# Designs tried in a protein design run: peptides against a protein of PDB entry 9IZ0. Part 259

Target 1, 345 residues: chain A of PDB entry 9IZ0
Amino acid sequence: ITCLGSNGHTYKQLVKGGNDDLRQDAVMEQVFEQVNGFLRSYRKTSQRNLSMRTYKVIPLALKTGVIEWVQDTIPLGEYLDSAHKVYHPKEWSLSTCRKLIAEKQMEDLETRLKVYDLVCRHYRPVFRHFFLESYADPVQWFTTQTNYARSTAVASVLGHVLGLGDRHGQNILIDKTSGEVIHIDLGIAFEQGKKLPVPECVPFRLTRDVVDGMGITGVEGVFRRCMEFTLETLRREEDSLLSVLEVLRYDPLFSWLISPLRRMKKQKMQLENFNQPESGNITTDASRDPKIQRNNVSGESEAERAILKVRQKLSSTLSVEASVGELIRIAQDPSYLALMFCGWS

## One batch from the design tools (peptide; made by RFdiffusion4, then SolubleMPNN)

Design b2_p24_6_s2 (from b2_p24_6, 13 letters changed)
Fold by OpenDDE base, seed 3:
Structure b2_p24_6_s2 (fold): chain B 345 residues (1-345), chain A 24 residues (1-24)
Amino acid sequence: as target 1 above (345 residues)
Amino acid sequence: KEFEELVKAIEKGRGEGAAKAFLE
C-alpha cells in the first residue's frame, strides 16, 4: 500500500497478513534504535557512523502488521544466486548444492565436512562483484564497500549479543545506494535458533560470500575494527542495554520463546529451499491455534536465561580484540558452517 | 560407500552430473 505521512510525503508500506507475528520484529527494531543511541554517544563508533540499519514495523494484530518498504534493496541470496550464474556458469547450481547438503544432514561431522568442502569447490564466492558492478566511480566503490563492512560488523556483534543466529541470505537486504546491510524477519532472537531441528551453530553469518563483499582485506580490515568498536560500546553500555531488555521481560506481548508456528515456518523455509520455489500461495489454513496455556513461569525463566546470556556475552573477562577474534574464528569455522543449511555462500 | 563413489566420480571431473545422479 501507499500511505500519505503527516509530513505530506507518500510512503510505500508492506501489509503482512497470515501467520507472521510482527511484535517480535517491532521489539527488536526498538532495541536496535536504543543501541544506535549508544553507538552515536561513543566517540569511536560515532566518528565512523556505525549503526544498525532499521526499518519501521507496526504490529496491528497477532498475525497482521505493516512494515516499511525498504526501497533500493536486494536480498543477499537473490543477488548471489544471479551473480553466481553469470560469473561461474560452469559451477554447480544452488539447487544441487542444497540437495547434497540435505542428503547428508543426518551423517557424522566428517561426512558433512567432506560434502561442505565439495560444495565449496564447485560454488565459489561472487559477492565482490556487487560492488564492482554497482559503482563505476572508485571513490563510490570504496565508500560503499566500506559501508558494507561497517554495517556487517555492527550487525554481527548485535546478532551475537542478541542471539539472532546465522541469518539466511533472504533475511539480509543490501542497500544498493549505500552498500549497507538491513536485517529483516527478526522472529528468532535470544538463541532460540539453537532449538531448531537444524540448530544455529554460528554467532552470525560470516560465510565466504559475506567475506568476499569486504574486498581484498576480508575480515582483517574495516570489519574486525568495527566489530571491536561496536563490542567496546556495548560493554560500556551493558547496564543500559540490560535495562532495555528487562523492560521486554515484563512485556506481555513479547515472546522469549520461539512460537511453534515460527519454528515450523523456519523448518518449512529450510525444506522448501530444497525444492524450486513454485510460487504456490500455500494458504495453510492452520486455523487450529492450540491454546498453549502460556505457563507464565516458563516465559519468565526463559527471559531471565536470555538476559543472563546477554550479560555473559558482554563480559570483560576477555579483551575486546580476543573476543572479536574468537567470534570471527567460530563464524568461519568449517565445522560449524558444514552443519548449517547454507554455510557455503 | 555410495557417497565415496560420488566423491571419486566428481574428482574424476563428472561434476554436477555425478552429483545429480547420486541424488536420483
Scores: peptide ipSAE 0.058, ipTM 0.751, DockQ to the pose 0.037
Fold by OpenDDE base, seed 2:
Structure b2_p24_6_s2 (fold): chain B 345 residues (1-345), chain A 24 residues (1-24)
Amino acid sequence: as target 1 above (345 residues)
Amino acid sequence: KEFEELVKAIEKGRGEGAAKAFLE
């Protein structure tokens, strides 16, 4: 739909219907707005204009709402698929890489590492070309690449702290004007990504293409420093952040657990990406809405566990530098990336 | 050396002005 704003500007909006819990997206966006307040108040983050890019979500019903259409964006995965075909036309297709990883998903770590290495050698990073193609002016190129590294650093810290899952290339948009990343589909949070059919083992997405977009410095310089400043801000504002999350503990509409329907949908999407579309009408008779007795008791226990885990991630037991160093190490570790659905790109 | 100074300027949030000065 197109809406006329009170400012006289027209805004495109996506009406989303289906099984997606837009309430969870709306809540996570509210948490990001609060965190953006902390980032603006702290000198080290404010001087760098560090923020999590947000979008408006208006839940209309349990399964329906309006999402702001983020203009001038492209999904990271869409760009990477197109660019890889242009720059590396003799390399393996994304589908071939996915199939090889899937065929070996039940094998030992050593076998999975060998497959991951093989895939990496036949599917090279291309994301640096986004900046080189889009920005002919060297100042704009540099500014947008810097904005990308900064926004990715903020999103990486927040994604880790809040346990954001399902961070595949279609759920990460790139703003073509600023180079900033925009995370969408926030319905997997508080480490519920570990409950997916392919468990998420990394704290955030820091694949070879995500790093290639940072340019010649990679994770060093802008990205690392912006992660450090963001984590320092969140540690300083721990009590404020935990207070925001505690309000959500008592929101009866917020789900601390991944919905069975969303889990099944993700399972199906993972399987469909490996097999050709067999038109198998698995009419999963969605008629058994199990009365998920939201056992309020189980929801409260999961909320408490989630808040405790956020507090643990904000612990000052390690320095900011040591904590960021370990997060970057784990996020790039082949032993974790080889276990992921698409850890090579 | 100039590139390292640029990186340090970027890290300090002065990257845009430093990048402009590095490219001029």
Scores: peptide ipSAE 0.000, ipTM 0.244, DockQ to the pose 0.012
Fold by OpenDDE base, seed 5:
Structure b2_p24_6_s2 (fold): chain B 345 residues (1-345), chain A 24 residues (1-24)
Amino acid sequence: as target 1 above (345 residues)
Amino acid sequence: KEFEELVKAIEKGRGEGAAKAFLE
């Protein structure tokens, strides 16, 4: 929809209705704004304008709300699919790659690594071209690529600390003006991605294309240093961050658990990539709801566990450099990436 | 076995056509 603001400006807004928990998004955006406060207060992060890009979420009801339409954005996955066809027209289709990974998703690590290697050899990164094709001016090119690396670093640290899941290419927008990343659909947080049918096992998205967008230095330089400064800030502000999260324990509207509906939707998407769309009336015979034992884990016990995990991730047991080094290693490790769901690559 | 044959077929340059034929 297009709304006329009280200031006379027209704003595009996305009205979401249905099963998306816009309250989860709104709460996570509030946490990001608090973190942005910490990043602005700390010299090493403020001098670099480090922030998590946020968007306005106005929940109207339990399952409806208005999301700010972020102008001049594209989903990362949409860009990558189009760009791959242009720059690598002789390589495999994304569909073929996803089907191969899906076909072997129940196999051992060795088999999954072989599939991942095959996919990597036949589906090469292209995201560097986003900056090369979008910015003819070298200063704009350098600035936007730097902004991308910075915003990705902030999002990577914060995504790890808060345990953000479901970071597929449709849930990451690229701002075409700034080069910054915008994370959307924040309904999988506090490591609930590990409860998906294919568990998430990487701390954040650092796929080959995410790295390719950082340019010739890859993860080295701007990205690594900005991760370090971000983690240093979050460690310094640990008590403040934990206090913000403690408020969420008492929010009756905040879900510390993945919704059963979202889990089922993810399970279907992971399974439907196997079945060709035969036009058959899938009578949703709702009868075989596997009794997902509602383990009555009190929402409070899950909140406490989530906060404890955040505290553990902010531990000073390792240096900032060592912690960031390990996170970057794990996030790029084929032994972890090969275990991700077929839509991750 | 079939997957190893697929890998060998791909390495022999049958490319995406071999991958598609394995998935059918």
Scores: peptide ipSAE 0.150, ipTM 0.838, DockQ to the pose 0.037
Fold by OpenDDE base, seed 4:
Structure b2_p24_6_s2 (fold): chain B 345 residues (1-345), chain A 24 residues (1-24)
Amino acid sequence: as target 1 above (345 residues)
Amino acid sequence: KEFEELVKAIEKGRGEGAAKAFLE
């Protein structure tokens, strides 16, 4: 739909129906808006225009809402699949890579590392080409690549601190105008990604293609420095951030736990990516509303545990540089990436 | 064993065809 705003501008809106609780997305977007306030308050972050890109989410009911359509975007995974076919037409298909990783999912770490290395040799990074193709002007190219590295740094720190999960290439949009990343489908937070059938073991997505988009410096320079400034800001605003999260404890619609239905849906998507040829309309007719007695007592304890984990991630026990260095190391570690559903791109 | 044979088949340039045949 297209809506006319009170400012006289027209906005495209996506009406989303289905089993996805848009309240989770709406709440996380509100947290990002508050964090963007903190990032604007400090010179080191404000001078770099560091922000988490946000989009408007209006939940209309438990399973329906309106999402702002982010114009001029592409899903990272869609770009990477198309670009890989163009630049590496003799390498393996994304489907072959997924099948090999998943076939060996139950094997030991040594076997999984061998499979991951093999997939990496036959599926090379291409994301640098996004910037090279889209921007003929060198200044525009450098600016958009810098904006990408900056926005990825903010999203990486904030995603780690809030424990954002399900950060696959379809849940990360690239703004074709600015080069900035937009994170969507925010309903897996507070380390609930570790409860997926394939547990998320990395603090944020820093795969080879995510790094390839940063250009010749990779994670060094803009990305690392912007992570450090973002983490420094979040540590300074720890009490403010925790106060924002404490308000969410009292939101009866916010779920600190991954719903069994969402877990099953993600499990099915992870398994169906094994079997599907191209075209199948996934009509998930999950009509069975089990009366899940939400034991309220379990929700409060999990909220407290989530907030304690956020506090722990903001701890000043290590320097900002040491903390960022360790996060970057873990996020790029083959021993973790080999355990992921799609750690190679 | 089968995986080591796959790796050897890939190293011999059978590539994606060997990977598909290993998954079948």
Scores: peptide ipSAE 0.052, ipTM 0.756, DockQ to the pose 0.037

Design b2_p24_6_s3 (from b2_p24_6, 16 letters changed)
Fold by OpenDDE base, seed 2:
Structure b2_p24_6_s3 (fold): chain B 345 residues (1-345), chain A 24 residues (1-24)
Amino acid sequence: as target 1 above (345 residues)
Amino acid sequence: DERKKLLEAIRKARGEAYAKALEE
């Protein structure tokens, strides 16, 4: 829809209807806005303009709402699929890679690693070309690539700490103007991604293409340093962050658990994506939702466990540098990436 | 005091988002 603002300007908005609970997205965006307050207050993060990119979510009903249409963006996965066809036309298609990984999903780790390595050799990173294509001026190129690395670092730390799941290439937008990442579909949080049919084994998405976008320094440049400063800020503001999350504990509308319906929907999408290219509009007319009586007692216990895990991730037992080093190592480990749905790109 | 202000800000932001969602 297009809304006329009180300022006489027209704003595009996405009306999302159906089975998606936009309340989780709206709550997570509010958490990001609070974290952005902490990042602005701390000198090391404010000097670098570190922030999680946010978008407005207005939940209108249980399953309906308005989302801000983020202009001048592209899904990471859409860009990568297009760019791989252009820059590596002799390499395997994304569908071929997905098929080979899928065929080995039930096999042992050794077999899955061999197939992952094979796919990686026939599907090489291209995300560096986003910056080279989009910015003719070297200063703009360098600035946008730097903004990408910074934004990805903030999103990676926050994604880990909050246990943000379902970070596939369609849920990560790239801003074509700034190079910043925008995370969308925030309905899988607090490590509920580990409960998916294909469990998420990495703390955040740091695939070969995500790293290729950082340029020649990869993770060892702006990215690592910005992760360190972000984690240092979150450790400093631990009590403030936990206080934000405690408000969610007492929110009867917030779900600390992935809904069975959302889990089944993601399962179907994962299974369908093994057989079909990402064609957009699956309007599944699933009108009959049974009233899941949420036992309040189970929700409170899961909220407490989630908050305890956030506290554990903010622990100062390891240095910031050691913690970030281990997170980067795990996020790039082939033994975890080979277990993921799309760990090669 | 800061914790109370943060709780109030979150409640206010939620209340305003919910109120807007009821008026539309």
Scores: peptide ipSAE 0.000, ipTM 0.250, DockQ to the pose 0.017
Fold by OpenDDE base, seed 3:
Structure b2_p24_6_s3 (fold): chain B 345 residues (1-345), chain A 24 residues (1-24)
Amino acid sequence: as target 1 above (345 residues)
Amino acid sequence: DERKKLLEAIRKARGEAYAKALEE
């Protein structure tokens, strides 16, 4: 849908209908708007214009909503697949890499590490080319690459603190104008991604291609420093952030549990990427399972556990530098990346 | 050929701008 705004500008909007609960996405966007308030109030983050990129989500019903259409964006995974075919036409296809990782999913860590290393040798990073292709002017190139590193740092800290899982290349948009990242499909928060069949094992996505986009300094430049300033801001605003999350504890629209439908859809997407299943009509009979009443007591306990984990992640027991250093180390550790669905790119 | 020369000139100018930004 295209709407004319009161300012005379036309806005594209995406109307989603179906089985996608947009209420979780809307609530997470509201949390990011509050965090962006903290980032604007603190000198070190404000001077760098640090923010989480947000998009408007208006839930209309349990299964229907309006999403702001983010113009001039591309999914990270779509760019990487296209660029890899151009720059490395003799290397393995993404489908070949996925198949090899899938075939070893049930094997030991040593076997999975060997297959991950083999895939990495046959699928090299290409994300540097996004900035090289998109921006002819050196100043625009440097500015957009800096904006990418800054926005990725903010998203990485927030992703860790709020336990955003399943940050695969289709859930990360790149803004072609600013170079900033936009995270979409926020339906997995508070470490619920660890309960997936292929669990999210890293605090945030920091794969070889994510790092390749940061330029020659990789993680040791703008990215690390912006993570530190973001975490320092969140530690200072801990009570304010926890107060925002306590409002969500009592929000009847927010589900602290993965919906069975989203879990099944993600399981099916994971399985369909592993097996070409023949067209078996699984008629999911929507039987009235009386589980709705058991969900309230389990939801409060999950909410309390989630808030306790956020508080623990904001702990000042380690310095900001030590905490960021450990997060960067874990996010790049082959022992975790080899366990992911797509840890090589 | 002209597009390749332009890309090489842009890459050189980026390398010089980046070297200067590392000295500041």
Scores: peptide ipSAE 0.030, ipTM 0.490, DockQ to the pose 0.013
Fold by OpenDDE base, seed 5:
Formats: C-alpha cells, sequence, structure tokens
Structure b2_p24_6_s3 (fold): chain B 345 residues (1-345), chain A 24 residues (1-24)
C-alpha cells in the first residue's frame, strides 16, 4: 500500500498478513534501536557510524502488520543468482548446486565436504560486481563497499550475540544507494536456528559471496575491525543489553521458541526444493491455529536460557580480537558450511 | 526507468567482458 504521511510525504508500506509473527520482528527491531544507541554513545563505533540498519514494524494483530517498505533494496540471493548467470554462464546453476548438496544432506561430514568443495569449484563468488555495477564514481564505489563491510560487521556480531537464524539470501537486503545490509524476517532468534530440521551451525552468514563483496581485503581490515569495535561496545554495555532482554522475558507476546508453524514451513521448503521452482506462494490457509495455551512456565525457562547464552557470548574470557578471530574462522569453515542447508550457499 | 536500463546494459556488457576474460 502507499500511504500519505501527516508530513506530506508518501510512504510505501508492505502489509503482511497470515503466517508471520510481526511482533517478534518489531521486538528485535526495538533491540536493534537500543544497540544503535550504544553504538552512537561509544567513540570507536560512533566515529565509524556503525549501526544495525532497522526498519519500522507496526504489528496490527497476532499475524498481521505493516512493515516499512525499504526502498532501493534487493535481496542478496536475488542479486547473486542473476549476477552468477551473467558473469559465470558456463558454471553450474544454483539449482544444480542445491540439488547436489541436498542429495548428500544425510551423509557423513567427509562426503558433505567433498560435495561442498566440488560445488564451490563450479559456483564462484560474484558479489564484488554489485559495487562495480552500481557505482561508476570511484569515491562512491569505495564508500558503499566500506558501508557494506561496516554494516555486515555490525549485523554479524549482533546476529551471533542474539542468535539470529534463517539468514538465507532472501532475508538479507542490500541497499543499492548506501551498500548497507538490512536483515529482515527476524522470527528465528536466540539460537532457535539450531532447532531447524537442518541445524544452523555457523554464528552468522559469512559465505564466499558475503566476503567477495568486501573487496580485495576480504574479512581483513574494515570488516574485522568493525566487528571488534562492535563486540567491544556490546561487552561494555552488557548490563544494559541484558536489561533490555529481561523486559522481553516478561512480555507474554514475545516468543522465545520457534513456532510449530514456522518449523513446518521450513520442513516443507526443504522437501519442495527437490522438485519445483521457488514461485510457490504457499498460502497456507493457517486459519485454524489452535489456541496453543502457552504454558507460561516453559517460556520463562527458555528466556532465562537465552539470556544466559547472550551473557556467555559477551564474556571477556577471550580478548575481543581473539573472539572475533574465532567467530570469523567458524563462519568461514567448510566443515560448518558443508553442514548447512543447501539454500545457504 | 532509463537509469535502470542503463545499469542493466552496463551489467550485461561487463558480464560479457568478464566472462570473455575468464576464457583467455
Amino acid sequence: as target 1 above (345 residues)
Amino acid sequence: DERKKLLEAIRKARGEAYAKALEE
């Protein structure tokens, strides 16, 4: 829909209805705004304009709401699929690569690593071309690539600390003007991605294309340093961040668990990706969600476990540099990436 | 519209040039 604001500006808005709990997105966006406050207050992060890019979410009902339309964006996965066909027309299709990984999903790590390595040889990164295509001016090119590396670093630290899941290429938008990343569909948080049919084993998305977009330095330089400054800020503001999360512990509207419906939707997507192109608007007529009496007792124990895990991730047992170094290592490790869902590559 | 068409044309031309340079 398009709305005229009281300020005379026209705003495009996405009305989302049916199956997605926009309350969880709205709460996570509020947490990101608080974290953006910490990033603005700390000199090392403020001087670099480090922020998690947010969007406005207005929940209207349990399953309905209005989302700010993020203008001039493209899903990362949509760009990568289209760019790969242009720059590497003789390489394997994304569908072929996904099929080969999916066929070996139940095999041992050694077999999955061999298939992942084979796919990597036949499907090369292309995301560096986004910046080269979009920005003719060298200063704009460098600025937007720097903004991408900075925003990806903030999102990677926050994604790890808050345990954000489901970070596939359709849930990460790229701003075509700033180069910043925008994370959407925040309904898998606090490590609930590990409870998916194919568990998420990496702390954040740092695939070969995500690295290729950082330019010739890859993860070294801007990305690593911005992760370090972000983690240093979050460790400094640990009590403030935990206090924000404790408010959510008592929010009866917040869900610390992945919904059975969302789990079933992910199971179906994992099964359907064997046979049909992704054009399936699965209008699941989920009109009959039984009133799951949320036993309050189970929610509190999951919230406490989630907050404890956040505290553990903010531990100063390792230096910021050592912690970031280990996170970057794990997020790029083929032994973890080969275990991911076939749609992760 | 014109800017989008121009970006698509630049993308195509760069992709063709890059694909050719990977075959050499």
Scores: peptide ipSAE 0.095, ipTM 0.722, DockQ to the pose 0.019
Fold by OpenDDE base, seed 4:
Structure b2_p24_6_s3 (fold): chain B 345 residues (1-345), chain A 24 residues (1-24)
Amino acid sequence: as target 1 above (345 residues)
Amino acid sequence: DERKKLLEAIRKARGEAYAKALEE
């Protein structure tokens, strides 16, 4: 839909209908706007213009809403697949890599690490080329790469603190003008990604391609420093952030748990990527409705546990530098990335 | 349109050059 604003400008909007609850996206965007307020209040973050890029979400009904169309963006995964075919035409396809990782999903860690390493050798990073292709001017190249590293740092800290899941390459947009990342589809938060059929084991997405986009310094440049400044700001504003989350505790429309429908949808998408047409009639009699024992764990006790985990992640027990160092280490650890659905790119 | 075609041509040329440099 194209809407005419009161300012005379036309805005493209995406109407999303179906089974996706846009209320969670809208709530998370409101949390990001509050955090952006904190980032603007501190000199260390404001001087770097650190922000989580937001988009407007207007829920119209339980399963329908309007999303702002973010102009001049591309999904990270779309760029990476396209670029990999150009720069590495003799390497494996993304589908081949997914198949090999998937075939070993039930194997031991040692076997999974061997397959992950094998995939990594046949699917090399390409994301640095985004900046080289898009920006002929060296100043524009450096500025956009810096903006990418900054925005990725903010998103990584917030993604960890809020326990954002489902951070695959289609849910991360790149702004082609600024180089900033825009996270979309925020319907998996508060570590509910660990409840997916393939559990999320990393605090945020810091795959080889995400790092390749940071340039020659990788994580040790702008990224690490901007993570530190962001975490320092969030620790200072802990009570303010927790107060915002407590308001969500009392929102009857906010789901602290992954919906069974969303879990099933993700399970199907994971399984459909395994079905190459080998002609075997596996009649999966999907008729057994797994009686999901509604453990009547009150929604309140899940909210309380979620808020407690946020508080624990903001703990000053470790220095900001030590905390960021450990997060970066875990996010890049092959022992975790090999367990992920797409940890190699 | 011309700018898009130019960017695609630059991408292709860089991709071919980069692919070649990884085989050497």
Scores: peptide ipSAE 0.080, ipTM 0.707, DockQ to the pose 0.018

